# Peptides against a protein of PDB entry 4Z5W: the designs that were tried, part 1

Scores and structures below are computed, not measured.

Target 1, 305 residues: chain A of PDB entry 4Z5W
Amino acid sequence: IPDVFLELNKLWYFSAQSNLFNGEMPRSLSNSRSISLLSLRNNTLSGQIYLNCSAMTNLTSLDLASNSFSGSIPSNLPNCLRLKTINFAKIKFIAQIPESFKNFQSLTSLSFSNSSIQNISSALEILQHCQNLKTLVLTLNFQKEELPSVPSLQFKNLKVLIIASCQLRGTVPQWLSNSPSLQLLDLSWNQLSGTIPPWLGSLNSLFYLDLSNNTFIGEIPHSLTSLQSLVSKENAVEEPSPDFPFFKKKNTNAGGLQYNQPSSFPPMIDLSYNSLNGSIWPEFGDLRQLHVLNLKNNNLSGNIP
Positions, changes and structure headers below are counted from each chain's first letter, unless a header gives other numbers.
Peptide ipSAE was made for these designs. It is ipSAE averaged over its two directions, with the distance scale d0 held at 1.0 Angstrom where the peptide's residues are scored. Compare it between designs on one protein only; published cut-offs may not apply.
A fold fails the geometry check if it doesn't show the stated peptide or something in it is severely misdrawn.

## One batch from the design tools (peptide; made by RFdiffusion4, then SolubleMPNN)

Design b1_p17_1_s1
Fold by OpenDDE base, seed 3:
Structure b1_p17_1_s1 (fold): chain B 305 residues (1-305), chain A 17 residues (1-17)
Amino acid sequence: as target 1 above (305 residues)
Amino acid sequence: LEKLLEEAKNKETNLMF
């Protein structure tokens, strides 16, 4: 990418995603006063990520995902006072979340999917201070760590939490009960154990629940049959979605389905590939908005209602 | 309910990334 962005003093949006760009980010781009939306996703860009947040006063969205960037996560990003959305998926950091992210009050959406992030306890302890954080994607990180259950953790405004395929140990964390606006929860492909907690059924906005491929035991909580978002068509206020798409991969070899909004996901309860026992509740029939109920590969007994 | 369960059997394991 040429170093010509100093002359582009009115440039508001720059999208150069899905090209063959290599080398480092241009210094003039990292100092752009005008840029609001920057997407360089799916290139071969390298070097350290550096943004001059003192210059980049209009930056609101940053998508650098699927590049060959190296080094640490830029600790100065919280100084970009308007920066709302960050997509760092598939950047191999091999790092922890910077402590400076406690001050990241502009942050609304963050993805580190498959970014070799370490220390989930520190990551969640830091990110809970982001008062505007609504979307958090941490899939394919924290390998074999323990999902912290510390009741003091609080994500009050969280709508989307995705922490899949981490081989995480522990239980469904009680601190998620402090997230009443939660719409989408994916904790699939972990080593989570214990029972599925009944308070999950109190999350009135929760329309997508994936707890599949874990080690959960006990009965399915009857409270899941009363998930309000799945009983009635509530006009869930379409809050502004992240500027980055979600990708759902059905199998290891299939192309990911792109979802531009959390609302584009089919209403789903997936509890498959666990050790759940007892009966299937007939009252799952009351979930008129439910598109997918996956209970396969459990120890469930009795008749299907 | 049976239909929802059968449709779910045919859906392979979903990862979001």
Scores: peptide ipSAE 0.036, ipTM 0.697, DockQ to the pose 0.086
Fold by OpenDDE base, seed 4:
Structure b1_p17_1_s1 (fold): chain B 305 residues (1-305), chain A 17 residues (1-17)
Amino acid sequence: as target 1 above (305 residues)
Amino acid sequence: LEKLLEEAKNKETNLMF
């Protein structure tokens, strides 16, 4: 990428995603006063990520995902006072989240999917201080760590939480009950154990629940038949989605489907590939907005209602 | 083919399983 962004003093949106760009980010780009949205996703860019937040006063969205960047997560990003959306998916940092992210009050959407992030306990302890954080994607990190169950963790404004495919141990964490606005929860492809907690059915905005491919035991909580977002349309809060797409794979080896917005996900309960027992509740018939109920590969018994 | 390959590269960003 040429170092010409000083001349482009009116450039507010730069999208150069899905190209063959290599080398480092040019210094003029890292100092752009005009750029609000920057996407360099899916290139071969390298070096360290550096942004001059004192210069980049208009930066609102940053997508650097699927590049060959190296080094630490830029600790100065909280100084970018308008920066809302960060996509760092598939950047191999081999790092912890910086302590400076406690001060990241502008942050609304963060992805570190498949970014070699370590220490989930520290990550969640830091990120809970981001009061405006609505979307958090941490999939394919924290391999074989324990999902912290500390009840003091508080994500008040969290709408989307995705921590899939981490081989995480532990239980469904009770601190998620402090997120009453949660719309999408994916904890699939972990080693989570215990029972599915009944308080999940109190999350009135929860339209997408994936707990598949875990080691959950016991009965399906009857409270899941009372998820208000799946009973009626009235609770469909159109919230601003992050400026980055989501990808769902049907199978590990299959191509993922792209979803541009969390609201584009089908209303779903996936509890498949667990050790759940008991009956299917007939009151699942009350979930008129539900598109996908996946209960396969469990120990369920009785009649299908 | 190129579009499918581009889609395949993107398929692991913000991946949900």
Scores: peptide ipSAE 0.028, ipTM 0.540, DockQ to the pose 0.555
Fold by OpenDDE base, seed 2:
Structure b1_p17_1_s1 (fold): chain B 305 residues (1-305), chain A 17 residues (1-17)
Amino acid sequence: as target 1 above (305 residues)
Amino acid sequence: LEKLLEEAKNKETNLMF
């Protein structure tokens, strides 16, 4: 990418995604006062991520995902006072989230999917201070760590939480009950154990639940048959989606389905590939908005209602 | 085909499994 962005003093949106750009990010781009939306996703850009937040006063969205960047996560990003959305998916940092992210009050959407992030306890302890955080994607990190269950963790405004494919140990954490606006929860492809907690049925905005491919035991909590968002349409608050897409893979080797917004996900309960027992509750028939109920590969018994 | 499949894999971000 040429170093000509000083002359582009009116450039509001720069999208150069899905090209073959290599080398470092141009210094004039990292100092642009005009850019609000920056997407360089899916290139071969390298070096350390550096943004001059004192110059980049209009930056609201940053997508650097699927590049060959290296080094630490840039600790100065909280100084970008208008920065709301960050996509750092598939950047191999091999790092912890910086402590400076406690001050990241502008942050609304963050993805580190498949970014070699370490220490989930520190990550969640830091990110709980982001009062405006609505979307958090941490898939393919924290390999074989324990999901912290500390009840003091609080994500009041969280709507989308995705922590899939981490081989995480532990239980469904009770601190998620402090997130009453939660719409989408994916904890699939972990080593989570214990019972599915009944308080999940109290999350009135929860329309997508994936707990598949874990080690959950016991009965399906009857409270899941009363999920208000799946009973009636009346409370579907369409809020601003992140500027980055989501990708659901059907298989590890297949292309993912792209979802541009969390609202584009089908209303779903997936509890498949666990060790759940007991019966299927007939009251799942009351979930008139439910598109997908997946209970396969469990120890369930009785009649299918 | 292999290059297109690798490019497709590289385009996938924010994966859910």
Scores: peptide ipSAE 0.027, ipTM 0.525, DockQ to the pose 0.588
Fold by OpenDDE base, seed 1:
Structure b1_p17_1_s1 (fold): chain B 305 residues (1-305), chain A 17 residues (1-17)
Amino acid sequence: as target 1 above (305 residues)
Amino acid sequence: LEKLLEEAKNKETNLMF
């Protein structure tokens, strides 16, 4: 990318995603006072990510996902006082979340999907201080770590939590009960154990639940048949979506379906590929908004109602 | 409920980012 952004003093939006750009990010771009929306996703950009947050006073959205950047996560990003959305998916940092992110009050949406992030306990302890954090994607990180169950963890404004495919040990953490606005939870493809907690059915905004491919035991909590968002449409809060897309793969070999908004996900309960027992509750028939109920590959018994 | 379960057979639903 040419180093010409000093001349572009009115440039508000720069999207150069899905090109063949290589080399480092130009210094003029890292110092742009005008840019609000920066997307360089899906290129071959390299070097260390550096942003001059004192200069980039208008930066609101940053998408650098799927690039060849190296080094640490930029610890100065919280100094970008208007920065709301960060997509760092598929950047191989091999790092922990910087402690400076405790101060990241502008942050609303964060993705580190498949970014070789380490220490989930530290990451969650840091990110709980982000009072405006609504969307958190941590998929394909923290390999074989333990999902912390520390009851003091608080994500009060969290709406979307995705921590899939981490091989995480532990149980469904009680601290998630402190997130009453949670709409989408994906903890699939882990090594989570124990029972599915009944308090999940108290999350009145939860319309998408994926706990598939774990080691859960016991019965399906009857409280899941009373998920208010799946009984009635009245609680469908249209909230500002993150500026980055979500991807859902149907098959291992298929391209991911892109979802631009969490509300575009089909209402779903997926509990497949566990060791759940007991009956299927007939009261799942009350979930009139439910599009997908996946209970396959469990130890369930009795009649299908 | 059978219909919801049958629709699920054909949907491997992994959120992959």
Scores: peptide ipSAE 0.021, ipTM 0.647, DockQ to the pose 0.079

Design b1_p17_7_s3
Fold by OpenDDE base, seed 5:
Structure b1_p17_7_s3 (fold): chain B 305 residues (1-305), chain A 17 residues (1-17)
Amino acid sequence: as target 1 above (305 residues)
Amino acid sequence: SELEKLLAERESNSNLI
């Protein structure tokens, strides 16, 4: 990428994703006073990620995902006082979340999906201080760690939490009950155990629940038949979606389906591939907004209602 | 093209649910 951004004093949006750009980010780009949205996703860019946050006073969205960047996660990003969205998916950091992210009050959406992030306990302890955090994607990290259940963890404004395919141990954490605005929860493809907690049915905004491919036991909580978002068509206030797409992989060999916003996901309960027992509650018939009910490969019995 | 396929495959592995 050429070092010409000093002359581009009116450049507000720079989109250069899905190309063959190599080398480092040019110094003039890392010092741009005009750029608000920067996307360099899906290139072959390398070197250290560096942004001069004192210069980049308009930066609101940063997408650097799927590049060959090396070194540390930039600890100075919280100094970018308008930075709301960060996509660092598929950047191989081999690192912990920086302690400086405790001060990241502008942050609303963060992805580290498949970024070799370590220490989930430290990551969640840091990120709970991001009071405006609504979307958190941590899929394919923390391999074989334990999902912390510390009741003091508090994500008050969290709407989307995705921590899939981590081989995480533990149970569904009680601290998620402190997130009453949660709309999408994915904890699939882990080693989570115990029972599915009844308090999940109190999350009135929860329209998408994936607990598939775990080791859950016991009955399906009857409270899941009372999920208000699935009973009634509430006009969900169109909140600003994260500036990065989501991808759902149906099969290991297929490309992921792209979803541009969380509201594009079908209303779903997926409890498949567990060790759940008991019956299907007839009151699942009250979930008039439900598109997908997946209960396959469990120990369920009785009549289908 | 093979390049478009490669680029699409690279993207489809970001922000996985």
Scores: peptide ipSAE 0.250, ipTM 0.849, DockQ to the pose 0.858
Fold by OpenDDE base, seed 1:
Structure b1_p17_7_s3 (fold): chain B 305 residues (1-305), chain A 17 residues (1-17)
Amino acid sequence: as target 1 above (305 residues)
Amino acid sequence: SELEKLLAERESNSNLI
């Protein structure tokens, strides 16, 4: 990428995703006063990620995902006072979340999916201080760690939480009950155990629940049949709109399905590939907005209602 | 194109759900 961004004093949106760009980010780009939206996703860019937050006063969205960047997570990003959305997916940091992220009050959407992030306890302890955090994606990190169940953890404004494919141990954490605006929860492809907690059915905005491929036992909580977002259409819940796409792998080696917005996710309960027992509740018939009910590969019995 | 396939494959593993 050429070092010409000093001349581009009116450049508000720079979209260069899905190309063959290599080398480092040009210094003039890292110092751009005009850029609000920066996407360099899906290139072969390298070097250290550096942004001059004192210069980049208009930066609101940063997408650097799927690049060959090296080094540390930029600890100065909280100084970018307007920065709301960060996509650092598929950047191999091999790092913990910086302590400076406790001060990241502008942050609304964060992805570190498949970024070799370590220490989930520290990450959640830090990120709970981001009071405006609505979307958090941490898939393919924290390999074989324990999902902290500390009740003091509070994500008050969290709408989307995705921590899939981490081989995490533990139970569904009680601190998620402190997130009453939660719309999407994915904890799939972990080693989570215990029962599915009944308080999940009290999350009135929850339209997408993936707990598949875990070691959950016991009955399906009857309270899941009363999820208000799946009973009625009337909850036009304000959707989180991160400036980055999501990808769901189907079981085939084919590319994941792309979802541009959380609204594009089908209303879903996926409890498949667990050790759940008991019956399918007839009151699942009340979930008139449900598109996908996946209960396969469990120990369920009785009649199909 | 072949390039579009390669680009899609690289992207398809970014923000996994």
Scores: peptide ipSAE 0.285, ipTM 0.869, DockQ to the pose 0.814; fails the geometry check
Fold by OpenDDE base, seed 3:
Structure b1_p17_7_s3 (fold): chain B 305 residues (1-305), chain A 17 residues (1-17)
Amino acid sequence: as target 1 above (305 residues)
Amino acid sequence: SELEKLLAERESNSNLI
């Protein structure tokens, strides 16, 4: 990428995703006063990520995912006072979340999917201070760590939480009951144990639940048959989605399906590949908005209602 | 094209749900 962004003093949007750009980010780009939205996703860019937040006063969205960047997570990003969305998916940091992210009040959407992030306890303890955080994606990190159940953890404005494919131990954490606006929860492909907690059915906005490929035991909570978002046509309030897409793999060898917004996900309960027992509740018939009910590969018995 | 497939494949492996 040429070092010409000083001359481009009116440039507000720079979109250069899905190309073959290599080398480092040009210094003039890292100092741009005009840029609000920056996407360099899906290139071959390298080096350390550096942004001059004192110069980049208009920066609101940053997408650097799927590049060859290395080194530390930029600890100065909280100084970018308008920065709302960050996509750092598939960047190999081999790091913990910086302590400076406690002060990241502008942050609304964050992805570190497959970024070699370590210490989930520290990550959640830091990120709970981000009062405007609505979307958090931490898939393919924290390998074989314990999912913290500390009741003091609070994500009051959280709408989307995805921590899949981490081989995490522990239980479904009680602190998630403090997130009444939660719409999407994915904890699939972990080693989570215990029972599925009944308080999940009190999350009135929850339309997508994936707990598949864990070690859950006991009965399916009857309270899941009363999930209000799946009973009634609530107009999914078009709340500001993250500026980055989500991808769901159908098969191991196929490209993931792209979803541009969380509201584009089919309403779903996936409890497959667990050790759940008991019957299927007839009251699942009340979930008139449900598109996918996946209960395969469990110890369920009785009649299909 | 083969390039479009490679770019789409790399893209579809970010932000996995």
Scores: peptide ipSAE 0.263, ipTM 0.857, DockQ to the pose 0.833
Fold by OpenDDE base, seed 4:
Structure b1_p17_7_s3 (fold): chain B 305 residues (1-305), chain A 17 residues (1-17)
Amino acid sequence: as target 1 above (305 residues)
Amino acid sequence: SELEKLLAERESNSNLI
């Protein structure tokens, strides 16, 4: 990428994703006063990520995902006072989340999916201080760690939480009950155990629940048949989506389906590949907005209602 | 193109749900 961004003093949007760019980010780009939206996703860029937040006063969205960047997570990002969306998926940091992120009040959407992030306890302790955080994606990190169940954790404005494919141990954490605006929860492909907690059915905005591929036992909580977002249409997801796409794999060998917005996900309950027992509740028939009910590969019995 | 497939495959493994 050429070092010409000083001359481009009116450049507001720079979209260069899905190319073959190599080398480092040019210094003039890291100092751009005009750029609000920066996407360099899906290239072969390298070096350390550095942004001059004192210069980049208009930066609102940063997408650097799927590049060959190295080094630490930039601890100065909270100084980018307008920065809302960060996509750092598939950047191999081998790092913890910086303590400075406690002060990241502009942050609304964060992805570290498959970024070799370590210490989930520290990560969640830090990120709970981000009062405007609505979307958090931490998939493919924290390998074989324990999901903290500390009741003091509070994500008051959290709408999307995805911590899939981490081999995490523990139970469904009680601190999620402090997130009444939660719309999408994915904890799939972990080693989570215990029962599915009944308080999940009190999350009136929860339209997408994936707890598949865990070690959950006991009955399906009857309270899941009363999820208001799945009973009525009135709870439509009106809020601004993150500026980065999501990808769902249907099969291990298939490319992921792209979803540009969380609202593009089908209303779903996936409890497949667990050790759940008991019956399917007839009151699942009340979930008139439900598109996908996946209960396969469990120990369920009785009649199909 | 073959390049578009490679780019799409590389991208489809980001932000996995």
Scores: peptide ipSAE 0.254, ipTM 0.855, DockQ to the pose 0.837

## One batch from the design tools (peptide; made by RFdiffusion4, then SolubleMPNN)

Design b1_p21_1_s2
Fold by OpenDDE base, seed 4:
Structure b1_p21_1_s2 (fold): chain B 305 residues (1-305), chain A 21 residues (1-21)
Amino acid sequence: as target 1 above (305 residues)
Amino acid sequence: SPLLKELEELIASHRPEVPPP
């Protein structure tokens, strides 16, 4: 990528994703005052990630995923006071989350999926201080670590949590009950054990639950048959309001345009590939919004309702 | 919404294409 971004003083959006760019990120790009959205995803960019946050005062979104960047996670990112969204998926950091991320008040969405991140306890202890954090993706990290169950952990505004395919040990953590806005939970492909906790059914916004491919035992909590987002129709999915500047809230009147675009995340309960026992509750029939119920490969018995 | 799609793309990019065996 050429070092010409100083001349582009009106450049608001730069996307060069899915190309063959190599080398380091240009210094002029790392100092751009105008750029709000930067996407360099799926290239062969290398070196240390450096952003001059004092210069990059308009930066709101950063996608560097699927690149050959190395070194530490940039500890100065919290100084980018408008930076809301970070995608660092598939960057091999071999690092812990920086302590400075406790101060990352602008952060709303973070992904480190498949980024060789270590120490899940430290990561969650740090990231709980991000008061605006709504989306957290940590899949394919923390290999064979224990998912912390520390009750002091609080993600009050969390809507999406994905920590799949980590070989994590432990139980479904009680601190998730402090996340009443949780819409999507994926803890699949771990070594999680114990019972599925009944308080999951109290998460009134939860429409997507994946606990598949674990070692859960006991009965399916009856409270899952009363998940409000899956019982009641239209009102409950507050679309995560993109603080992205391009989403003009069109004041389109209340005419229910059924955008029948199948969400790639259908309303779903997946409890497959566990050691669950007991019966399938007939009250799963009350979940009128449920698209996928996957209970296969368990020890369930009785009649199919 | 386009955000749901971006979130979907974000999340889909994090799904292992192949479940670990």
Scores: peptide ipSAE 0.028, ipTM 0.663, DockQ to the pose 0.035
Fold by OpenDDE base, seed 2:
Structure b1_p21_1_s2 (fold): chain B 305 residues (1-305), chain A 21 residues (1-21)
Amino acid sequence: as target 1 above (305 residues)
Amino acid sequence: SPLLKELEELIASHRPEVPPP
């Protein structure tokens, strides 16, 4: 990528995704005062990620996913006072989340999926201080670590939590009950054990639950048959609107079929590939908004309702 | 949304393709 971004003083959106760009990110790009949306996803960019947050005062979204960046996670990112969305998926950091992220009040969406992040306890302890954090993706990290169950952990505004494929040990953490706005939970492909907790059925906004490919035991909590988001349409899950600035709800009263583009996540309960026992509750029939119920490869018995 | 699609891509890319039986 050429180092010409100083001349582009009106550049608000730069997308160069899915190209063959190599080398380091241009220094002029790291100093751009005009850029709000930066996407360099799916390239061969290398070196250390550096952003001059004192210059990049308009930066709201950063997508650097699927690049060959290395080194530490940039500890100065919290100084980018308007930065809401960060995608660092598939960047091999081999690092912990910086302590400075405790101050990241602008942060609404964070992905470190498959980024060789270490120390889940420290990561969650830091990220709980991000009061505006709505979406957190930590899949393919923390290999064989223990998922912390510390009740003091609090993600008040969390809507989406994905921590799949980490081989995590432990139980479904009680601190998730402090996230009443949770819409999507994926803890699949771990080594989580114990029973599925009944308080999951109290998460009135939860429409997507994946606990598949774990070591859960006991009965399916009957409270899952009362998930309000799956019983009635009135709890139309406000799609976790990415705070991507472009989704202004156009109040176009145009009577075109609101294809509610089905939240590309179907309303789902996946408990497959566990050691669950007991019966399938007939009250799963009350979940009129449920698209997928996957209970395969368990120790369930009795009649199919 | 673009985020949901990205999250789907993230989720889908991390389900090991259970090799078809």
Scores: peptide ipSAE 0.030, ipTM 0.651, DockQ to the pose 0.030
Fold by OpenDDE base, seed 5:
Structure b1_p21_1_s2 (fold): chain B 305 residues (1-305), chain A 21 residues (1-21)
Amino acid sequence: as target 1 above (305 residues)
Amino acid sequence: SPLLKELEELIASHRPEVPPP
């Protein structure tokens, strides 16, 4: 990428994703006062990630995913006072979350999926201080660690938690009951054990639950048949559209094809590939908004209701 | 929704993005 962003002093949006860009981020880009949205996803960019947060005062979204960046996670990112969204997926850091992220009050969405992040306990202890954090994706990290069940952990505004494919040990953590706005929970492809806790059915905004490919035992909690988001449309709290600024592209094309893009996350309960026993509750018939109920590869018995 | 698309972009980071050739 050429070092010409000083001349582009009115550039608000820069998307150069899915190209063949190599080398380092140009210094003029790391010092841009005008850029609000930066996406360089899916390139071959290398070196250390550096952003001059004192210069980049308009930066609200950063997508650097699927690049060859190396070194430490930039500890100065909390100084980017308007930065809401970070996608660092598939960047191989081999690092812990910086302690400075305790101060990251602007942060609303964070992905470190498949980024070789270590120490899940430290990561969650740090990130709980991000009071505006709504989306947290930590899949393919923390290999064979224990998912902390410390009751003091609090993610009050959390709507999306995805920690799949980590081979994590432990149980469904009680601290998730402190996240009443949780809409999507994926803990699939771990080594989680114990019973599925009944308090999951009290998460009235939860429409997508994936606990598949674990070692859960016991019965399916009857409380899952009372998930309010799956019973009626009226209690579908307006999915607070993250003010993810990426998709505010004015559809200038008047062609009224409502792309009913199938919701990439249909209303779903997936409990497949566990050791669950007992019956399927007839009251699953009350979940009128449920699209997918996956209970395959368990020890369930009785009649199908 | 735009939300689901961005969540899909955050989560599609779990799908193998085919590296550019």
Scores: peptide ipSAE 0.028, ipTM 0.648, DockQ to the pose 0.056
Fold by OpenDDE base, seed 3:
Structure b1_p21_1_s2 (fold): chain B 305 residues (1-305), chain A 21 residues (1-21)
Amino acid sequence: as target 1 above (305 residues)
Amino acid sequence: SPLLKELEELIASHRPEVPPP
């Protein structure tokens, strides 16, 4: 990418995703005062991620996912006072979340999916201080660590939590009961154990629950049949529209407004591939908004209602 | 949004095909 962004003092949106760009991020781009949205995802960009947050005063979204960046996670990102969204998926950091992220009050959405992040306890302890954090994706990290159950952890505004495919040990953490706005929970493909806690059914906004591919035991908590978001349409959970400006890519050519409807995550309960026992509750029939109920590969018995 | 698409891709990749090891 050429180092010409200093002259582009009106450039608000730069998208160069899914190209063959290599080398480092241009220094002029890292100093752009005008850019609000930067996407360089799915390239071969390398070197250390550096952003001059004192210059980049308009930066609201950063997508650097699927690049060959190296080094540490940029600890100065909290100084980008308008930065809401970060996608660092598939960047192999081999690092912990910086302590400076405790101060990241502008942060609303964070992905480190498959980024070789370590120390889930530290990560959650840090990120709980991000009071505006709505979406957190930590999939394919923390391999064989223990999911902390510390009741003091608080994600009050969390809408989306995805921590899948980590081989995490532990139980469904009680601190999630402090997230009443939770809409989507994915803890699939871990080594989580114990029973599924009844308080999950009290999460009135929860419409997507994936606990599949774990070692959960006991009965399905009857309270899941009372998930209010799945009973009534009136609680049409405002999709966790991340405050991503939905750039409606007006694809002008094909006459159909492909509303890229955010393909709404189908209302789902997936408890498959566990060691759950007991019956399927007939009251799952009350979940009129439920699209997917997956209970396969458990020890369930009795009649199918 | 780029993240919604990533979330969709992420969630879709976790569909259970095999029991946990």
Scores: peptide ipSAE 0.033, ipTM 0.691, DockQ to the pose 0.027

